# Ledger of designs, part 143: peptides against a protein of PDB entry 3WG5

Target 1, 218 residues: chain A of PDB entry 3WG5
Amino acid sequence: LAKNIVYVAQIKGQITSYTYDQFDRYITIAEQDNAEAIIIELDTPGGRADAMMNIVQRIQQSKIPVIIYVYPPGASAASAGTYIALGSHLIAMAPGTSIGACRPILGYSQNGSIIEAPPKITNYFIAYIKSLAQESGRNATIAEEFITKDLSLTPEEALKYGVIEVVARDINELLKKSNGMKTKIPVNGRYVTLNFTNVEVRYLAPSFKDKLISYITD
Target 2, 218 residues: chain A of PDB entry 3WG5 as posed
Amino acid sequence: LAKNIVYVAQIKGQITSYTYDQFDRYITIAEQDNAEAIIIELDTPGGRADAMMNIVQRIQQSKIPVIIYVYPPGASAASAGTYIALGSHLIAMAPGTSIGACRPILGYSQNGSIIEAPPAITNYFIAYIKSLAQESGRNATIAEEFITKDLSLTPEEALKYGVIEVVARDINELLKKSNGMKTKIPVNGRYVTLNFTNVEVRYLAPSFKDKLISYITD

## One batch from the design tools (peptide; made by RFdiffusion4, then SolubleMPNN)

Design b2_p18_2_s2 (from b2_p18_2, 6 letters changed)
Fold by OpenDDE base, seed 3:
Structure b2_p18_2_s2 (fold): chain B 218 residues (1-218), chain C 218 residues (1-218), chain A 18 residues (1-18)
Amino acid sequence: as target 1 above (218 residues)
Amino acid sequence: as target 1 above (218 residues)
Amino acid sequence: AKKGDGITPLRFGPGKKA
């Protein structure tokens, strides 16, 4: 019996227009091969709101389930990463990772101080993050608190509060635990039940351009 | 008599955190050498709001005059570039350049359509761009219209409407026309009269990192 | 100091040419 394919790709670093291009490329490959899902191993301190919103839209337009996996241990889905996760079909976290800290900022001053976003911007992103949580049946109150309290959660807390769906140590445990789960948002207008009973895991490498950008941005 | 130094550096492409690092490096070099001014030859379609605001702040904190020069012919100070220009000590444009198109956007959809910023964000940037214009004694009504009408101006229009100070074909004409002008904003708390009567023009090259980023982002 | 690029709400600029 032909094994269903699950793609795994890593996205590490700041959320930028190049990160959007990585998401788009990886999801497109998985769509073309009619994969059961793609898992994005995410480690990000955050980044651009525009790139984040485009990534969320790209995920929501995916022809296949997109699983955001905060991985490896020590990784985070901070700020923009939390929005991306909340916009996805399933969120998983490895033990020793974090999610949250979503307060919008205008940037950092020369002294490294945060330039606060005006209340109008903050309130926009409160509404946006709550919408993502509500649409995905996740905890919209905690999603708001990621901004209002700059809250960060452990995987166990995030699971307990209904922010995420899975705590898993590795891809094999993730596949095992997420098998039979429904996507938290629709795929092609329907909620999909994940089937990871007979899958081939296929890893996608960053392009040469992605490697070069990562090397320069690190 | 020791010639006063005027530095010239080029900033081309999207406004990002790397563009901030370029501005910071170039201004720092010119500050260390007690230059009469630095001219930034700017060609940008726009970019990030955070990077833009940080660049504006870095210019306003400069120990020397920062002249934004929209150059060469065919270049633009679009969107974020307009804010940077309006935050500077003097704006010049070459014939055949443009300034404006400052409507805040959340990004582009997959179909290339603009994702409009909510009115709250648009209104924030209207207030911000008007503040930059007012502080610099430039046309705040036109600065608002750069957003509300997505207006773009020619150098001649921008000069006529009091958005910019100089139309110049090259660095030599810019130095000649700006000689004896006062900075539009303070330098170290005072308005400075530019003295370009006996200057050495020194060109700054992009760093290896800047060249590598430019090559990858083009 | 990790310059964390905070969520900056806005991109300014004409669209990427398709």
Scores: peptide ipSAE 0.029, ipTM 0.512, DockQ to the pose 0.336; fails the geometry check
Fold by OpenDDE base, seed 4:
Structure b2_p18_2_s2 (fold): chain B 218 residues (1-218), chain C 218 residues (1-218), chain A 18 residues (1-18)
Amino acid sequence: as target 1 above (218 residues)
Amino acid sequence: as target 1 above (218 residues)
Amino acid sequence: AKKGDGITPLRFGPGKKA
């Protein structure tokens, strides 16, 4: 029996247009192979709102389930990473990771302090993050508080509040715990039940371009 | 008879949080002196959307008319500068200046090409720029086309299409041509008729901090 | 390089460390 394939790829660093290219490449490879799912190991301090919204749209247009996995321990899905997670088919977190801190910022002052976004921007991103939470059946109140309170959650808190679906130490535990779960958003217009029984795990490496871009953007 | 005061200040370079601090400082000085208006000589390639929206809000909260003047010849109110202009009490342009090119960008690729924003961001900024145009009684269709077509206009085109109110070669011509015009948005909840008869023009210099910031952001 | 800063995207999270 041809084993169902699960792809795993890593996305680390700032969310940029190059991060969109990584997501697009990884999802496209997994779509071409008719994978059961792709798991994106995400570790990001955040990044660009625009790249984030492209990535969310690319995930929502995926022909296969896209699982965001905040991994390894010490990783975060901060800011833009939280939006990407909330836009995905399933969110998992490893112990010792974090999610949240979604306050839109103008940037950094000379002293390195965050310059806050005006209420109009903040309100837009509140509406956007709430829509992502609502569409995925996740906690929209906490999604709003990721902005209004700059809230950051542990995996256990995020699971408890219904922001995420799985806490897992590694890919094998993730596959085991997510087996039989329904996607939180549709795949090809339907909610899919994940089948991770007897899967082949395939790791996707960064392209030369991905490595170069990560080096330039870090 | 105490001459009505008109302040003039220059804002050049990228729109950042430091540009907000400049706008805030300049408007505050002019408010404290009960100026008839402040003219901001604007020359910007664009900048941060968030800083832009703060600046727009600060202008809208001004106790005095804030006039955006795209100056000198060769200057632009590009991207974020267009939004600031559309959020102001009056827009003027010098001959040989431009306004528009409001397409939200993700950034630049390695080859220097613009990376486009996703439709969701573009649509938000379309709604926002249209609201600024509508609130100011300016051309909302052209405001949208500044994004959708990345449209850039000459002063003559911008005047013709009802995007701006004045084409002026210098501050004296601006004062002369804008005399008796009503503000395009309210000041203290009321549309104000500009009175530039027998005004004292006061120039505000950049602070040491403003100069340092401009040097770091360029 | 003259980054023709269009609407520089809203940044989320810790910006670039200078």
Scores: peptide ipSAE 0.070, ipTM 0.365, DockQ to the pose 0.255; fails the geometry check
Fold by OpenDDE base, seed 1:
Structure b2_p18_2_s2 (fold): chain B 218 residues (1-218), chain C 218 residues (1-218), chain A 18 residues (1-18)
Amino acid sequence: as target 1 above (218 residues)
Amino acid sequence: as target 1 above (218 residues)
Amino acid sequence: AKKGDGITPLRFGPGKKA
């Protein structure tokens, strides 16, 4: 039985190979403690496709439910963050956050403009994001539009469209609202009903190494 | 006399040495045409300090007003984007955007966690962001809190606190609301009154090089 | 991230180097 423990960890900023190690570390700690879930407070505007795909895979391989919580107010799960959210067991957003803007780009020019990805890459990510949405029982049409229209949504819109499962102001409201929900994707091959009754909330801090390389990739 | 021309260009994503070249190219084109202003539709979640400082300097050296417009809805002027906005002649935000989260970090760890900057660097950027706010007659206390509290604001909050000058849904509303406003910093040593009466709006596209390196920095 | 993050918009979240 999962302990009535929920881990909370913050991941802020770029999705990089380092962000993979963060997801991996945080999920691993929560897995080792047989936590009911881990909540990742996500504030990311995007990152590398390779790192994003690895993070999605790491979430899908998790032995415990991984909840992506776009938090605090003003945060976003933009670009790669949207894919990560769509690949997770539950998505929550705080009021005043956003999700979407998933158009694959080859990066930023000498003048920071978006280098549009060639159609083959764009189409690959359309297929990929639609797969994530379909696998999680989320709105695959909107997931496609996150790319094709570079669409961004409010929490209320994302909830209304069936992109996310919870709008919550804080961890306590998130736990209260998500209690008794089933995971949108399997945990160890099974859909899990979340049990947030009498939960201990444990906050994970960034490691020193996590602090040192976050310093380098920014 | 400035032509009744306003250039609009989009800068999306990371603030890098490439984003400097974008600001430089876009501003240079608008300067050459003696435009009434350039509006930079900014959607950035941050970037490099060096590039940010260079962009701020390039904006301050502009021969025409540079308006930072956090656009579209769901966009942010986060981290380095906030500094750029605070260094500009006018800040606008669309509803559903955000500004702030300016805490200097050394980057992202192997696990994407923020590597906190050493206190000396943090203090340098506190002084720098406060200077930008003071020079522009914007809220220097909130500018500091963008670092010290990692504060992020809605457009309505940012307007209320005197961080920004305009909330606008689109370019037409931005032009209408900012018409007759004075620049918050000097243009060629003088505060300019914006004249958006009978304006032609010219959209600038990313160059091929701008597309190629945007592909590389994402 | 670095030069080369060529597939998803490497939008760089709140917290990249000021």
Scores: peptide ipSAE 0.051, ipTM 0.330, DockQ to the pose 0.165; fails the geometry check
Fold by OpenDDE base, seed 2:
Structure b2_p18_2_s2 (fold): chain B 218 residues (1-218), chain C 218 residues (1-218), chain A 18 residues (1-18)
Amino acid sequence: as target 1 above (218 residues)
Amino acid sequence: as target 1 above (218 residues)
Amino acid sequence: AKKGDGITPLRFGPGKKA
């Protein structure tokens, strides 16, 4: 029986246009090989709203399930990372990770204080994050509070509140727990039941460009 | 007869949180002195969407008419500057200036190419810029085209299309031409007829902080 | 740990050319 392939790739650091290129490359490789899914190990403090929205769109256009896995322990899907997660087919978190803190900020003042986004921008991102939650059948009230309260959650809280689907220590536990789950958003217009029976896990390395960009943006 | 005071202040460079502070300071001074209006000489290539939206809100909350004057010749109200202008009580342009080019961008790639905003963001700003035009009785079709076509207009075109109210070479011509005009948006909930008879023009200097920030953001 | 830049809202207009 031909083994189902599951790709695993890492995305770490700030969400930028280069992060979009990483997502696009990784998903494209997995699509070309007709993978059962791709798991993105995500660790991000946030980044650009634009790159985030492009990444969400690229995930939604994927021909295969894209699973966001907040990993390893100590990682976060902060700010832009939360939107990406909420736009994905399945969210998993490792113990000791976090999700949330989605308040749009304009940047930092000279003294390093946060410059708050105007209410109209904040309201746009509230509507956007709520739409991602609603489309995925996730907790839209908590999604709003990720902005309005700058809320951050543990994996256990996020699972309890219906923000995420899986708490898993590693890829093997993630595959076991997510096996037989339906995607929270459609793949090619259809909700897919994940089949992680008899899978081969294939790791994708970052390109030289991906490594260089991570180094420059750190 | 107590002379009506008209304040004139300059805002040059990128639209940032510090530009908001400049607008707020200038308008507050003019409000405290019960000025007939404040004229903001605007020259900007654009800037942050957030600071722009805060500036628009601050203008709309002004107790006095805020006139945006694209000045001197060679200046532009580009991108964020166009939104600010469309959110103001009156728009004037000097000959040899421009307005428009409002396409939201995410930033620049490593090669310096524009990263386009996702359609959802672009559509938000289309709706926003159209609302500003509609609220002010200005050309909402052209306001949309400032984004969709990245359109830039001359003062003569902008006047012809009903985007702006005045073409003026200097402050004296602006005061003469705008005298007796109604504000395009309300002041304290009422459309005000500008009275520039027997005015004293008072120039506001940038603060030391304003100068320093302009230097750092250039 | 550099404070993660939250969602930086959109920049409008020509940014600094690198």
Scores: peptide ipSAE 0.029, ipTM 0.352, DockQ to the pose 0.260

Design b2_p18_2_s3 (from b2_p18_2, 7 letters changed)
Fold by OpenDDE base, seed 5:
Structure b2_p18_2_s3 (fold): chain B 218 residues (1-218), chain C 218 residues (1-218), chain A 18 residues (1-18)
Amino acid sequence: as target 1 above (218 residues)
Amino acid sequence: as target 1 above (218 residues)
Amino acid sequence: AGKGDGIEPLEFGPGKKA
């Protein structure tokens, strides 16, 4: 029987325009191969709102399911990462990860203090994050509280409150637990039922450019 | 007579967090040397609003005058570059450069169409750009029109409308024309009169990291 | 003519670099 392919790729660090290019490249490879899904192992402290919104759009335009997996232990889908997760077809988290802390900031002052975003901006992102939650059938109240309370959740809390769909230790457990689940948003206008019963897992490596950017941003 | 030092540095390309690091490094070098001023030769199509706001703050916190010089011919201070210029102590432009086109966008769609920012964001940046213009004694109406009309100006128009202070072909003409001018914003709480009668010009080179980032972003 | 990249409005603050 022809094996369904599942791609796995890593996105680590700040969400930037380069992170959009990574998402686009990874999803495009998986689309070209007619993969069953792509799993993005996400570890981000946050980053740019524009890059985030473009990534969400790219995910929503994907011809295949895009699963955001907060991995490994110690990783987070913080700030922009939470929006990306909420914009995806399925969210998973590994034990010992976190999600949330979505308060918009203008940046950090020289003393490392947060420069708060003005209420108009905060209110825009409250509306946006709530829309992502509502469209995906996730907890819109908690999505708002990621901003208003700067809330962060454990995987178990996020699952309990209906923010995420899966808690999984590794790719094998993720595939097992998500098998037969429907995507939380449509793929090509339809909610897709994931089929992971007979899959080949293919790992995508960072490009040379991705490695070079990581080296410079660290 | 001890020569006053004027530093000249180049900032080219997208405004990013790395561009903030460039501004910070260049201004810090000039501050440490108690320079009369630093001139930043700016050529940017725009970039990140957060990086822009941080750059504006860094300029406003400078211990010395920061002059933004849109240079060479064919360069622009577009989008974020206009805000940086408006946040600076003096703006100059070379003939054949441009300033403006400040409409906030969320980005580009896959087809290359502009994704417009929602009115709440646009209105925030209208208020912000107007504040920069007002604080610097520059044309706040034109500053607003850089957003509302996506206005771009020639050096001659920008000078005529009171957006900029100097049109200059090169550093020598800039120094000559700006000599005896007061800064448009304070330095250490005081408006400084520029003294370029007996100056040594020192060019700052891009760091190795700056060169590497430019190579990757191109 | 380099398309003026619009002002990309917002960073979501990176979580504090520890």
Scores: peptide ipSAE 0.107, ipTM 0.515, DockQ to the pose 0.470; fails the geometry check
Fold by OpenDDE base, seed 1:
Structure b2_p18_2_s3 (fold): chain B 218 residues (1-218), chain C 218 residues (1-218), chain A 18 residues (1-18)
Amino acid sequence: as target 1 above (218 residues)
Amino acid sequence: as target 1 above (218 residues)
Amino acid sequence: AGKGDGIEPLEFGPGKKA
């Protein structure tokens, strides 16, 4: 029996248009091989709203399950990363990671203070993040509080509140715990039950361009 | 008599946090040498609002005049570039360049359509761009129309409407035409009369990092 | 083709402090 393939790729750093290209490339490779899933190891402080929305849409259009895994320990799915996670088919977090802090900002002033977004923007993203949570059957109240309270959660809290589906220390524990789970959003219009019983894990390396950009943006 | 130094540097591509670092570095070098001015050859399609606002603030804090020069022919100070220009001590444009198209957007959708900003964001940036125009004694009505009509202007139109101060084909013509002009905003709390009668032009090369980032972002 | 990146007014999260 041909082993079901699970791809694993890393996305680290700020969410940008280039991060969209990484998501698109990684998902496309996994789609071409009819992978059982792709796991994206996500570590992000946040980034651009447009790139985030495009990534969410790309995940929603995926022909295969896209699992967001906040990894390694010390990583975060902060801000834009939380929206991406909430837009995905399954969320996992490693112990010692965080999720949340989703307040939209216009940016940082030169003194490092936050430039607050106008209330209409905040309200737009409240509606958006609540929609992502509702569509994925995740806690929309906590999703709102990621903005309104700038709330950050531990993996244990996020699991307890129904924001995420899995706490896992590594890929093997993730595969083991997520096996038999249904995707939180449809894949090609259908909720998929994940089958990680007999899988081959394939790591997608960052392109040379990816490495160069990460070196510059880090 | 020690020749007054004028620095010239190029900033090309999207306005990002890295573009802020370029502006900061270039202005700092020119400040250290007590330059008569720095000319920034600007060619941008736009970019991030926060980086733009930080660049504007960095220009406003400059100890020397910062001249934005939309150059070469075919270049633009589009979107964020217009705000940067309006925040500067003097604006010049080369023939065959453009300025304007300042509508704030949330970004581009996957299909390449513009994600419109909520009216409150648009109104915020209308107020902001009008403030920059008013503070610099430039046409605030046209500055508003850069947003409300997504207006783009030729150098001749921009000069005619009092958006910019100089149309110049090259650095030599720019120096010649801007000689004796007062800065449109204060330098260290004082309006400076530019003295380009006996100047040495020094070109600032992009750092290796600048070249690498431009290669990746282009 | 320089798609005029409109002013993208929105970042989420701790942008890198300049």
Scores: peptide ipSAE 0.135, ipTM 0.530, DockQ to the pose 0.394; fails the geometry check
Fold by OpenDDE base, seed 3:
Structure b2_p18_2_s3 (fold): chain B 218 residues (1-218), chain C 218 residues (1-218), chain A 18 residues (1-18)
Amino acid sequence: as target 1 above (218 residues)
Amino acid sequence: as target 1 above (218 residues)
Amino acid sequence: AGKGDGIEPLEFGPGKKA
């Protein structure tokens, strides 16, 4: 019986156009090999809204389930990372990770203070993050509060509030707990029941370009 | 007589947080050496709005005049580059360069199509680019049209319409033509008359990090 | 003619580490 493949890839650092290229490359490999899913180990402080929206769109267009896994312990899906997670087929978090802090900013001043986004922009992203939560059947009130209160949650809180689907210490626990779950958004127009029975886990290494970008964004 | 120093530095590629660090580093060096001005040879297709706004703020906070020079021939101050230019003390362009195309986008779709910004965001940047033009005594109508019509201009058109101050083939022609001009925005609360009589030109080399970023953004 | 990369309007800043 041909083993179902699950790919695992890491995306770390700021969300940029290069991060989109990483997501696209990783998902494309997993699509080409007709994988059961890809798990993206995500650790990000945030980044560009455009790259984030493109990544969300790329995930939603995926031919296979994309699982966002906030990993390892100490990692975060902060800001743009929360949107990416909410746009995904399943969210998992390792113990000791965080999610949230989605307040749009126009950047950092020279003194390191946050330049707040104008209310019009903040309201746009409130609507956007709520749509992602609603489409995925996740807590849209908490999604709004990630912006309005700059809320950050633990994995246990995020699970409790219905923001995420799984708390898992490692890939094996993630596969075990997510087995038989439905994707929170469609894959090719259908909600898919994940089948992680008798899977082969394949790790995707970062490209030279990915390593170079990671070296710069770290 | 201590020669007045003019620094020249290159900034090429996408406008990012790293581009802000480049601007900050270059301007700081020129400030520390009490330079008459710094000329930034700018070639950019655009980039992040936050980084752009921070760069504009950094320029406006400069202790010395910052001249944006769209250079070499074939270069552009596109999108974010136009805002940076409009936020500067003087804009120069080499023949065969361009400025404009300031339409806010939420990025590129997977098919390479532009994801348009919502009208609320577009209107914010219309107000912002018009404010930069007005504060600098430049053509605010054309600044708006850089967004509303996605307008791009040649150096000759940009000069004719009062968007830029100088068309120059090289640094020597730039120094000659800009000598005796007032800065279009204040330096330390005062409009400065540029004095490029008997100057030493010093070129700032990109750091290792700058070279690495340029290699990735090219 | 390089497609002008439109202004990417928004970063989501890294949440301040509390």
Scores: peptide ipSAE 0.127, ipTM 0.567, DockQ to the pose 0.593; fails the geometry check
Fold by OpenDDE base, seed 4:
Structure b2_p18_2_s3 (fold): chain B 218 residues (1-218), chain C 218 residues (1-218), chain A 18 residues (1-18)
Amino acid sequence: as target 1 above (218 residues)
Amino acid sequence: as target 1 above (218 residues)
Amino acid sequence: AGKGDGIEPLEFGPGKKA
C-alpha cells in the first residue's frame, strides 16, 4: 500500500517575499506528490505584512493541508507568524515556543523603539486577524488581543484558548496527536480529516537561494 | 583654501532596512567630514514603509544637507523613493527619470497583481506624504495625487508642479544648478544656502554587505 | 523583474534588535 506522504519543511527568520517563495515551493512539491499534508516548521519573529498575506493566501489555495508547527523549542510564531498560523489548516506548537505579539508597527526608530502604526492600520489588522480566527474556528477575541494587548501565549495557553490545535514535542508526536483531526479551514472546499496512519515523512531542504537569503537576513 | 566636500553615494533597488543602513552610513561619513552636502543617487521602485520612514527621519536628523538625486536616466524615485525625496533637503532628477506612484500596497498577489491597501492605510500615507511636502514647501496636492491617482511625473512636470528643485543630467550640472539654493527643510534648525563653489566630489562605494544584499534583492 | 513594490507599509515583528 503506497504510504501516505507527509512533507516537512523549515521556514526560519523574517517573513519576506523570499519566505513566500519558500512556502510556495514547499507546498507545490507536496501538492505535486499528493501528500497527505505538509508540515512547516515555523520559527519567525515576524516580518512584512504583504508577504504574510500572500503566504496566508497560498496556504488557503493549497490542494493539501498545510500545518504550521512552531518548532523547535525556543522558536516563535511572532507577529506575521501568528497570522500565517491562524490562516493555516492546523497549528501545532512545541513546548517552550510562543505565538502572538501581532501589533502592527510601522517599524523601528533609529533608537530601536517601535514606531507604532496609526489606529487606522491597527484596526485593519484587528479586523484581518479576527477574520482569520473566525474562518478557522479559532478564538477571535484572543486574536484581537494579540494586537490590542500585544499578547503572547505559551503553547498551553494557546491550546487552552482555542488558538491552536496541538502541542507536540516533535514531528512524530505531532503526527500522532493530529491524526484524525479535521482541518480548521477547507482544502479544495472541504474540511479534511487528517490521516497520519502509516505515513512516510519526507524532509524538504531549503534551496541554495533560500540559505543565502536566510544568511543575509539573519 | 580647504575645498568644500560633496559626497556622492548610490542607493539602488528596494527600500529595506539595509537601505536605511546605507543611508545612515553614507550620511554619517559625510557628517564626520563636515561635507557641504551629500548627494544620494537614488534609483528605487519602492519598498518598505518602515525603512522609508526611518530614512526620512535619518535625513531630517542629518547635520548636513542631504540631496536626493533620481539618477541615472531610466531611474525612478517610485513609491517609498518619493517619500524619501520629499523628506530630503533638495530633490533633483535626471532627464528620463520618474517620481511618484506612491499608492500604498499591501503587496503583490500570487498572480503579481497589486494587493491594495485599505482606505485607512491609504489615508494615513496621504496625510504623511502631504506633511512631508508641506514641511519642505513642496506641492502637497501633487504629493496627495501620487497616492490618490497613482500619479507619476517626469522631471519637467515635477519641477513645474513644485515637487522638486532641480533637473540635471549629471552631478556637475546638479552642483551648478543647486549652488545658492536654500535647503527645503532645515539643517540643525536652519535653512542652509548650498555652496557648491570650488567643491571636491567624493564618491562613496557600497560596502561588501551592501553589494551582496543588492544582488539578492534584485 | 523588480516589481515596483509599493510602500509596503506594515511590518509585523519584534524589532530588529540592534
Scores: peptide ipSAE 0.136, ipTM 0.561, DockQ to the pose 0.377; fails the geometry check

